# Ledger of designs, part 165: peptides against a protein of PDB entry 6UG1

Target 1, 304 residues: chain A of PDB entry 6UG1
Amino acid sequence: SNEERKRRKYFHMLYLVCLMVHGFIRNEWINSKRLSRKLSNLVPEKVFELLHPQKDEELPLRSTRKLLDGLKKCMELWQKHWKITKKYDNVGLYMRTWKEIEMSANNKRKFKTLKRSDFLRAVSKGHGDPDISVQGFVAMLRACNVNARLIMSCQPPDFTNMKIDTSLNGNNAYKDMVKYPIFWCEVWDKFSKKWITVDPVNLKTIEQVRLHSKLAPKGVACCERNMLRYVIAYDRKYGCRDVTRRYAQWMNSKVRKRRITKDDFGEKWFRKVITALHHRKRTKIDDYEDQYFFQRDESEGIPD
Target 2, 301 residues: chain A of PDB entry 6UG1 as posed
Amino acid sequence: SNEERKRRKYFHMLYLVCLMVHGFIRNEWINSKRLSRKLSNLVPEKVFELLHPQKDEELPLRSTRKLLDGLKKCMELWQKHWKITKKYDNEGLYMRTWKEIEMSANNKRKFKTLKRSDFLRAVSKGHGDPDISVQGFVAMLRACNVNARLIMSCQPPDFTNMKIDTSLNAYKDMVKYPIFWCEVWDKFSKKWITVDPVNLKTIEQVRLHSKLAPKGVACCERNMLRYVIAYDRKYGCRDVTRRYAQWMNSKVRKRRITKDDFGEKWFRKVITALHHRKRTKIDDYEDQYFFRRDESEGIPD

## One batch from the design tools (peptide; made by RFdiffusion4, then SolubleMPNN)

Design b2_p23_2_s2 (from b2_p23_2, 11 letters changed)
Fold by OpenDDE base, seed 5:
Structure b2_p23_2_s2 (fold): chain B 304 residues (1-304), chain A 23 residues (1-23)
Amino acid sequence: as target 1 above (304 residues)
Amino acid sequence: TLEELLSLFDEEALKIIKESLEF
């Protein structure tokens, strides 16, 4: 019905705000001074120097290469620190079906909220789910004074799916779900004026995204619980930015149709949500990023 | 999780949020 379409749209909006606020809270927790002091001790001086290369005036690319090597070594150090990767309880922060949401509303399961103290202990011990691990990696880079962002791919239920039964069938459902991350890292390269993508946990990759990202879900089964729609960046200064354009090859033709921002009302509403979570002034880094997004929009063109 | 975030709201706030989604 038209009513069910409205209900699913509004529920998607609420769910999206809740996910974005969750990302904001986790971004605050990883700024913990106590955690920072512990995690800085994981990074030896030689790796710290690679993270902070001098500007090579002859070839700025040499400075970028040092930073990339420093980030690679940080991923190796993080893997040595992380002792236990827990599986997600059920689907974690991956996309739920409408049926799963309706059934969960009927089940008064007391979900135990992860407290800030429990999170900080989990990161410090190296024991937790992949999301806690990525968040801890961002905290380690921030402890080394690196301009690292926490990235969250928000997975609200698909309000464009009007099927009554949305049950997902398949023996490999969990493997397909966790094939691509929900959380990752971005690091500012001051030499190339670009963000470097870092997945320290899932794909264990460093990428300078131009047109395509390895972190973008591919294949029907992987996209059932991980749809690239809302990739939100949280920086160390409590900035909040939509960075979906970096990771979406087909923003205009495919991704936009599955976002709340498909219409003017949804665009205006989503801008208000971003503005409410954005607690810093604009910087030249934002100008370079917006210029990159503009060039990517022009290069995609208008879908026929 | 969303459930973790929703559990930060008291039952009254959750009720208001639920009611505000029904309007």
Scores: peptide ipSAE 0.032, ipTM 0.718, DockQ to the pose 0.193
Fold by OpenDDE base, seed 3:
Structure b2_p23_2_s2 (fold): chain B 304 residues (1-304), chain A 23 residues (1-23)
Amino acid sequence: as target 1 above (304 residues)
Amino acid sequence: TLEELLSLFDEEALKIIKESLEF
């Protein structure tokens, strides 16, 4: 019905706000001074120097290569620190079906909310799910004065899916679900004036995204619980930015149709949500990023 | 604040959300 379409749209909007607020809160928690002091001790001086290379005046690319090597060594150090990767208790923050949402409303399962103290302890011990591990990695880089931001791929239910029963085939569902991450890291390269993408936990990869990312879900089964639609960046200064354009090869032709921002109402609404979560002034880094997004929009073109 | 987050929805949307959560 038209009523069910409205219900699914508004529930998607509410769920998206809750996910974005969750990302904001986790970004505050990883700014903990107590955690920072503990995690800085994991990074030797030689690795710290690679994270902060001098500008090579002859070839700025040499400075970027040192930073990339420092980030690789930080991933290796993080793997040594992380002792226990827990499975998600259910689907974690991956996308739920409409049926799973309806069934979960009936089952008053007490979601154990992780407290700030328990999160800080989990990161300090190296025990937790993949999301806690990525968040802790961002905290370690921030403890080393690296301009690292937390990235969250928000997975609200698909309001464009009007099927009543989307029974996902259960058995291989977990492996396909966790094939691609929900959380990752970006690091500002001051030499190339670009964000470097870092997945320290899932794919264990570092990339300089041009047209496509390795972190973008591929294949029907992986996309059932992980649709790239809302990739939100949370920086160390409490900035909040939509960075979906970086990871979406087909933003205009495919991704936009699955977003609330497909119409002017949704675009204005989503801009208000971003503004409410953006607690810093604009910087030259935002100018370089917006210029990159503009070039990506021009290169994709308008879908025919 | 919670009030600022709720201000992102109109009265019709808040009604539909409330009705959808009472089931």
Scores: peptide ipSAE 0.077, ipTM 0.748, DockQ to the pose 0.066
Fold by OpenDDE base, seed 2:
Structure b2_p23_2_s2 (fold): chain B 304 residues (1-304), chain A 23 residues (1-23)
Amino acid sequence: as target 1 above (304 residues)
Amino acid sequence: TLEELLSLFDEEALKIIKESLEF
């Protein structure tokens, strides 16, 4: 019905705001000065120097290569620190079906929210789920004075899916779900004027995204619980930015159709949400990023 | 705040959200 379509749209909007606020809160927690002091001790001086190379005026690419090598070594150090990777409880922050949402509303389960103290302890001990691990990695880079962002791929229920029963086939569902991350890192490269993508936990990869990312879910089974549509970046100064354009190859043709921003109402609303979560002034880094997104929109063209 | 979050929704949206959450 039209009513069910409205219900799913507004529930999607609420769920999206809750996910974006969750990302904001986790981004605040990883700015903990106590955690920063502990995590900086994991990084040897030689690795710190690689994270902060001098500008090579002859070949700026040499400076970028040093930064990339420093980030690789930081991923290796992080793997040594991280002792226990827990499985997600149920589906974690991956996409739920409409049926799972309805069934969860009926089950007044006491959701044990992870407290800030428990999160900081988990990161400090190296014990937790993959999301906590990524968030801790971002905290370690920030402790080393690296301009690192927490990235969250927000997975609200698909309001464009009008099917009543989407029973997901059980056994392989977890492996397919966790094949691609929900959280990752971006690092600002001051030499190339670009964001470097870092997945320290899942794919254990570093990439300079041009047209496509390895972190973008591919295949039907992987996309059932991880649909790339809202990739939100949280910086160390409490900036909040939609960076979906970086990771979406087909933003205009495919991704936009699955977003609330497909219409003017949803676009205006989503801008209000971003503005409410964006607690810093604009910088030249935002100008370079917006220019990159503009070039990516032009290069995609208008979908036929 | 919760109020700032709720201010992102109109009355129709808030009604639909309440009904959908059985609040």
Scores: peptide ipSAE 0.082, ipTM 0.756, DockQ to the pose 0.071
Fold by OpenDDE base, seed 4:
Structure b2_p23_2_s2 (fold): chain B 304 residues (1-304), chain A 23 residues (1-23)
Amino acid sequence: as target 1 above (304 residues)
Amino acid sequence: TLEELLSLFDEEALKIIKESLEF
């Protein structure tokens, strides 16, 4: 019905806000001074120097290469620190079906909310789920004075899916779900004026995204619980930015149709949510990023 | 605040959310 379409749209909006607030809170927790002091000790001086290369005036690309090598070594150090990767409880922050949402409301399940103290202990011990591990990696880079962002791919229920029964049956459902990450890192390259994408936990990749990312879910089974729609960046200064354009090859033709921002109402609403979570002034980094997004929109074109 | 977050929704949306959450 039209009513069920409205219900799913508004529930999607609420769920999206809750996810974005969760990302904001985790971004605050990883700024812990106590955690920072512990994690900085994991990074040797030689690796710290690679993270902070001097500008090569002859060839700025040499400075970017040093930064990339420093980030690779940080990923290796992080793997040595991280002792136990727990499986997600149920589906974690991956996308739920409408049926799973309805059944969860009826079952009055006491969600155990992870406390800040327990999170900080988990990161410090190297013991937790993949999301805690990525968040801890961002904390380690921030402890080394790297301009690292926490990235969250928000997975609200698909309000464009009007099927009543959306039960996902399959033996490989968990494997397909976790094939692509929900959380990752971005690092500012001051030499190239671009964000570097880092997945330290899942794919263990470093990339300079041009047209597409390796972190973008591909294939039907993987997209059932992980749809690239809302990629939100949280910086060390409590900035909040929509960076979906970086990771979406087909933003205008495909991704926009599955976002709340498909219409003017949803675009204005989503801008209010971003503004409420954005606690810093605009910087030249934001200007370079917006110029990159503009060029990506022009190069994709308007879908016919 | 929670109030600022709730202010992102109109009365129709809040009604639908309450009904959908069985509050």
Scores: peptide ipSAE 0.079, ipTM 0.759, DockQ to the pose 0.069

Design b2_p23_2_s3 (from b2_p23_2, 8 letters changed)
Fold by OpenDDE base, seed 3:
Structure b2_p23_2_s3 (fold): chain B 304 residues (1-304), chain A 23 residues (1-23)
Amino acid sequence: as target 1 above (304 residues)
Amino acid sequence: TLEELLSEFDERAKEIIEKSLEF
């Protein structure tokens, strides 16, 4: 019905705000001074020096290469620190079906909210799910004075899906679900004036995204619970930015149609949500990022 | 504000989400 379409759109909006607030809270938790002191001790001086190379005036690319090598070594150090990767008890923060949401509303299951103290302990011990591990990796880079962002791919239920019975088949579904991450890291390269993408846990890759990302879900089965629609960046100064354009090859033709921002009302609403979560002044880094997004929009073109 | 944005949402919808989101 038209009423069910409105209900699903509204529930999608509310779910999206809750996910974005969750990302904001986790970004505050990883700024813990106590955690920072512990995690800085995981990084040897030689690796710290690679993270902070001098500017090569002859070839700035040499400085970027040192930073990339430092980030690679940080991923290796993080793998040594992380002892236990737990599975998600359910689907974690991956996309639920409408049927799963309706069934969960009827089941009075008390979910245990992870407290800040328990999160900090989990990161310090190296025990937790992949999301906690990525968040801890961002905390380690921030402890080394690296300008690292927490990235979250928000997975609200698909309000464009009006099918009643989207029963996803159970067991093979978990492997396909976790094939691509929900959380990752970005690091500012001051030499190239670009964000470097780092997945320390899932794909264990470092990427300088140009047109497409390895972190973008591919194939029907992987996209059932992980649709690239809302990629939100949380920085160390409590900045919040929509960075979906970086990871979406087909933002205008494909991704926009599945976002709340497909219409002017949704665009204005989503801009208000971003503004409410953005607690810092604009910087030259934001100017370089917006210029990159503009160039990506021009290169994609407007779909006819 | 974030509070104003959240105030536009039905408390029942917030409860359903809090119960549905393993935060």
Scores: peptide ipSAE 0.021, ipTM 0.666, DockQ to the pose 0.068
Fold by OpenDDE base, seed 2:
Structure b2_p23_2_s3 (fold): chain B 304 residues (1-304), chain A 23 residues (1-23)
Amino acid sequence: as target 1 above (304 residues)
Amino acid sequence: TLEELLSEFDERAKEIIEKSLEF
C-alpha cells in the first residue's frame, strides 16, 4: 500500500539517523586520551617517521609512497596486536530485512549495550568483532597524529524493497555478508591532497580511490546485507561528511535511487542530519574533497 | 539540533535509537 511505502520510508530515515549517531559515538570513543597513549606504544619510531615524511619538493609522490609504506606497516602491527576476531552475534550493523525488523520488535530481548569502558578494554586487549578492530586501528593512527577518519557504510533497511518476505537463505549468508566491510579508515594525504582508503581488517588493503573502490560490494548475494548507499566519514575533530561519491561508481544512475536523497524532501532532511553531526568548521581539506566529488559527478555524466 | 531532529520522530524512534546505540 501507499501507507506501507510511507512507513518503510520513515523507518529507513529513523534507522539511518540511529546508525549515523552510532558512528558519531564510536568516533568519540576512539578519541580517548587513555586509549591513544596505549596505542601509540604499538608504533615504532621508524614507522612513525614513515607516517610523517618530509615533503619531497621534486617529487611529492615519494612522500606519498613513504606514507603508504607507513600505513602498510601499521596494518601489520595491528594484525599482531589483534588476538581474537569475534564473529558478529547476528548480522551486526549489516542490513536487516523488513521481516527481521518486525520479528525483533516482537522480541523484548534486552540487547546488551557495549559500554565505552568495554569498548576501550576490547581495543586495548585486541579482542572483538571486525568493527571494533577497525575503530581501534583508526584510534592507533590518531595516536600517531595521523589525520585518520572513521568510515561507516550505513545499512538502513531498504525502503525501495516492498516485498513482505525476504527470507535470506541461511548457510552462505554470513560469508557473503562479511565479504565487504561496514567500517574502514581514510587517511589524509597532504602531498596528493586526497584521502587514502584503508581496510585494515577485512580485505587488508590500501587504495587511492579514483573511479571505483575494492570496498564497494559486488554481486547479488553480497548486496543483500551490504548496499553502498550512505558512506559517512567521521574525523578526529568531530566532522561528519557524506563520502558516498568516492565509493559509488554509479552514484547518479544506481545509488541515488536507493537513497532518501532521491527527492527534495529527503535531500533537505539528510542535509539537516549531516549538519547536526558536523561539529567543526570547514577546512581546505573539505574544499579539495568537494572538488574531487564535483569532478566525479561530471565524469559520471547524466545516466541515459 | 540532533535532539530536534530526533523529536520529529515518535517514541518508537527513541526506543530504536536506544536499541541501536546498544549495537
Scores: peptide ipSAE 0.019, ipTM 0.632, DockQ to the pose 0.074
Fold by OpenDDE base, seed 1:
Structure b2_p23_2_s3 (fold): chain B 304 residues (1-304), chain A 23 residues (1-23)
Amino acid sequence: as target 1 above (304 residues)
Amino acid sequence: TLEELLSEFDERAKEIIEKSLEF
């Protein structure tokens, strides 16, 4: 019905706000001074120096290479620190079906809230799910004075899916679900004026995204619970930015159709949500990022 | 939890959805 379409749209909007607020809260927790002091001790001086190279005036690319090597070594150090990767108890923050939401509404399961203290302890011990691990990695880089962002791929239910039953009956459903991350890191390269993408936990990759990312879900089975629609960046100064354009090859032709921002009402609403979560002034880094997004929109073209 | 937030939001979502369907 038209009513069910409206209901699913509003539920999607509310769910999206909850996910974005969750990302904001986790970004605040990883700014913990107590955690920072502990995690800085994991990074040797030689690795710290690689994270903070001098500008090579002859070849600025050499400075970027040092930063990339420093980030690689940090990823290796993080793997040594992280002792226990827990599975998600269910789907974690991956996308739920409408049926799963309706069934969950009927079953008031007392989920154990992870408190801030428990999170900080989990990160400090290296024991937790992949999301906690990524968040802890961002905290370690921030402890080393690196301009690292927490990235969250928000997975609200698909309001464009009007099917009643989407039974995801696959024995491999968990493997397909976790094939691509929900959380990752971005690091500002002050030499190239670009964000470097870092997945320290899942794909264990560092990339300089040009047209496409390795972190973008591919294949039907992976996209069932992980649709690239809302990639939100949380910085160390409580900035909040939509960075979906970086990771979406087909933003205009494919991704926009699955977003609340497909219409003017949804665009204005989503802009209000971003503005409410954005607690810092604009910087030259935001200007370089917006220029990059503009160039990516021009290069994709207008879909016919 | 995000699920308790989502559950509290589900009751409020029902109320907001119900109130938003009345408009």
Scores: peptide ipSAE 0.018, ipTM 0.596, DockQ to the pose 0.123
Fold by OpenDDE base, seed 4:
Structure b2_p23_2_s3 (fold): chain B 304 residues (1-304), chain A 23 residues (1-23)
Amino acid sequence: as target 1 above (304 residues)
Amino acid sequence: TLEELLSEFDERAKEIIEKSLEF
């Protein structure tokens, strides 16, 4: 019905805000000074120097290569620190079906909220789920004074899916779900004026995204619980930005149709949510990023 | 329920959600 369409759209909006606020809170927790002091000790001086290369005036690309090598070594150090990767309870923050949401509403499960103290202990011990591990990696880079962002791919229920039964059947459902991450890192390259994408936990990859990312889910089974729609960046200064354009090859033709921002009302609403979570002034880094997004929109063209 | 979903989030998450819906 039209009412059910409105209900699903509203519930999607609310769920999206919950997820975006969760990302904001986790971004505050990883700024912990106590955690920072512990995690900085994991990074040797030689690796710290690679993270902070001098500007090569002849060939700025040499400075970028040093930074990339420093980030690779940080990923290796992080793997040595992380002792226990826990499976997600059920689906974690991956996309739930409408049926799973309705069934959860009927079953008052006492959800145990992870406290800040428990999170900081988990990161410090190297014991937790993949999301806690990625968040801890961002904390380690920030402890080394690297301009690292926490990236969250928000997975609200698909309001464009109007099926009554959306049950996902299959023994491989968990493997397909966790094939692509929902949390990762970005690092600012001051030499190239670009964000570097880092997945330290899942794919263990570093990318300079041009047109597509390896982190973008591909295939029907993977997209059932991980649909690239809302990629939100949280920086060390409590900035909040929509960076979906970086990871979406087909933003205008495909991704926009699955977002609340497909209409003017949804665009205005989503801009209000971003503005409420954005606690810093604009910088030249934001100007370079917006210019890159503009060029990506022009190069994709208008969908026919 | 929304309350159960919100129970997965801290009170600050709830407050930001409530404020974001009043807009």
Scores: peptide ipSAE 0.023, ipTM 0.662, DockQ to the pose 0.462

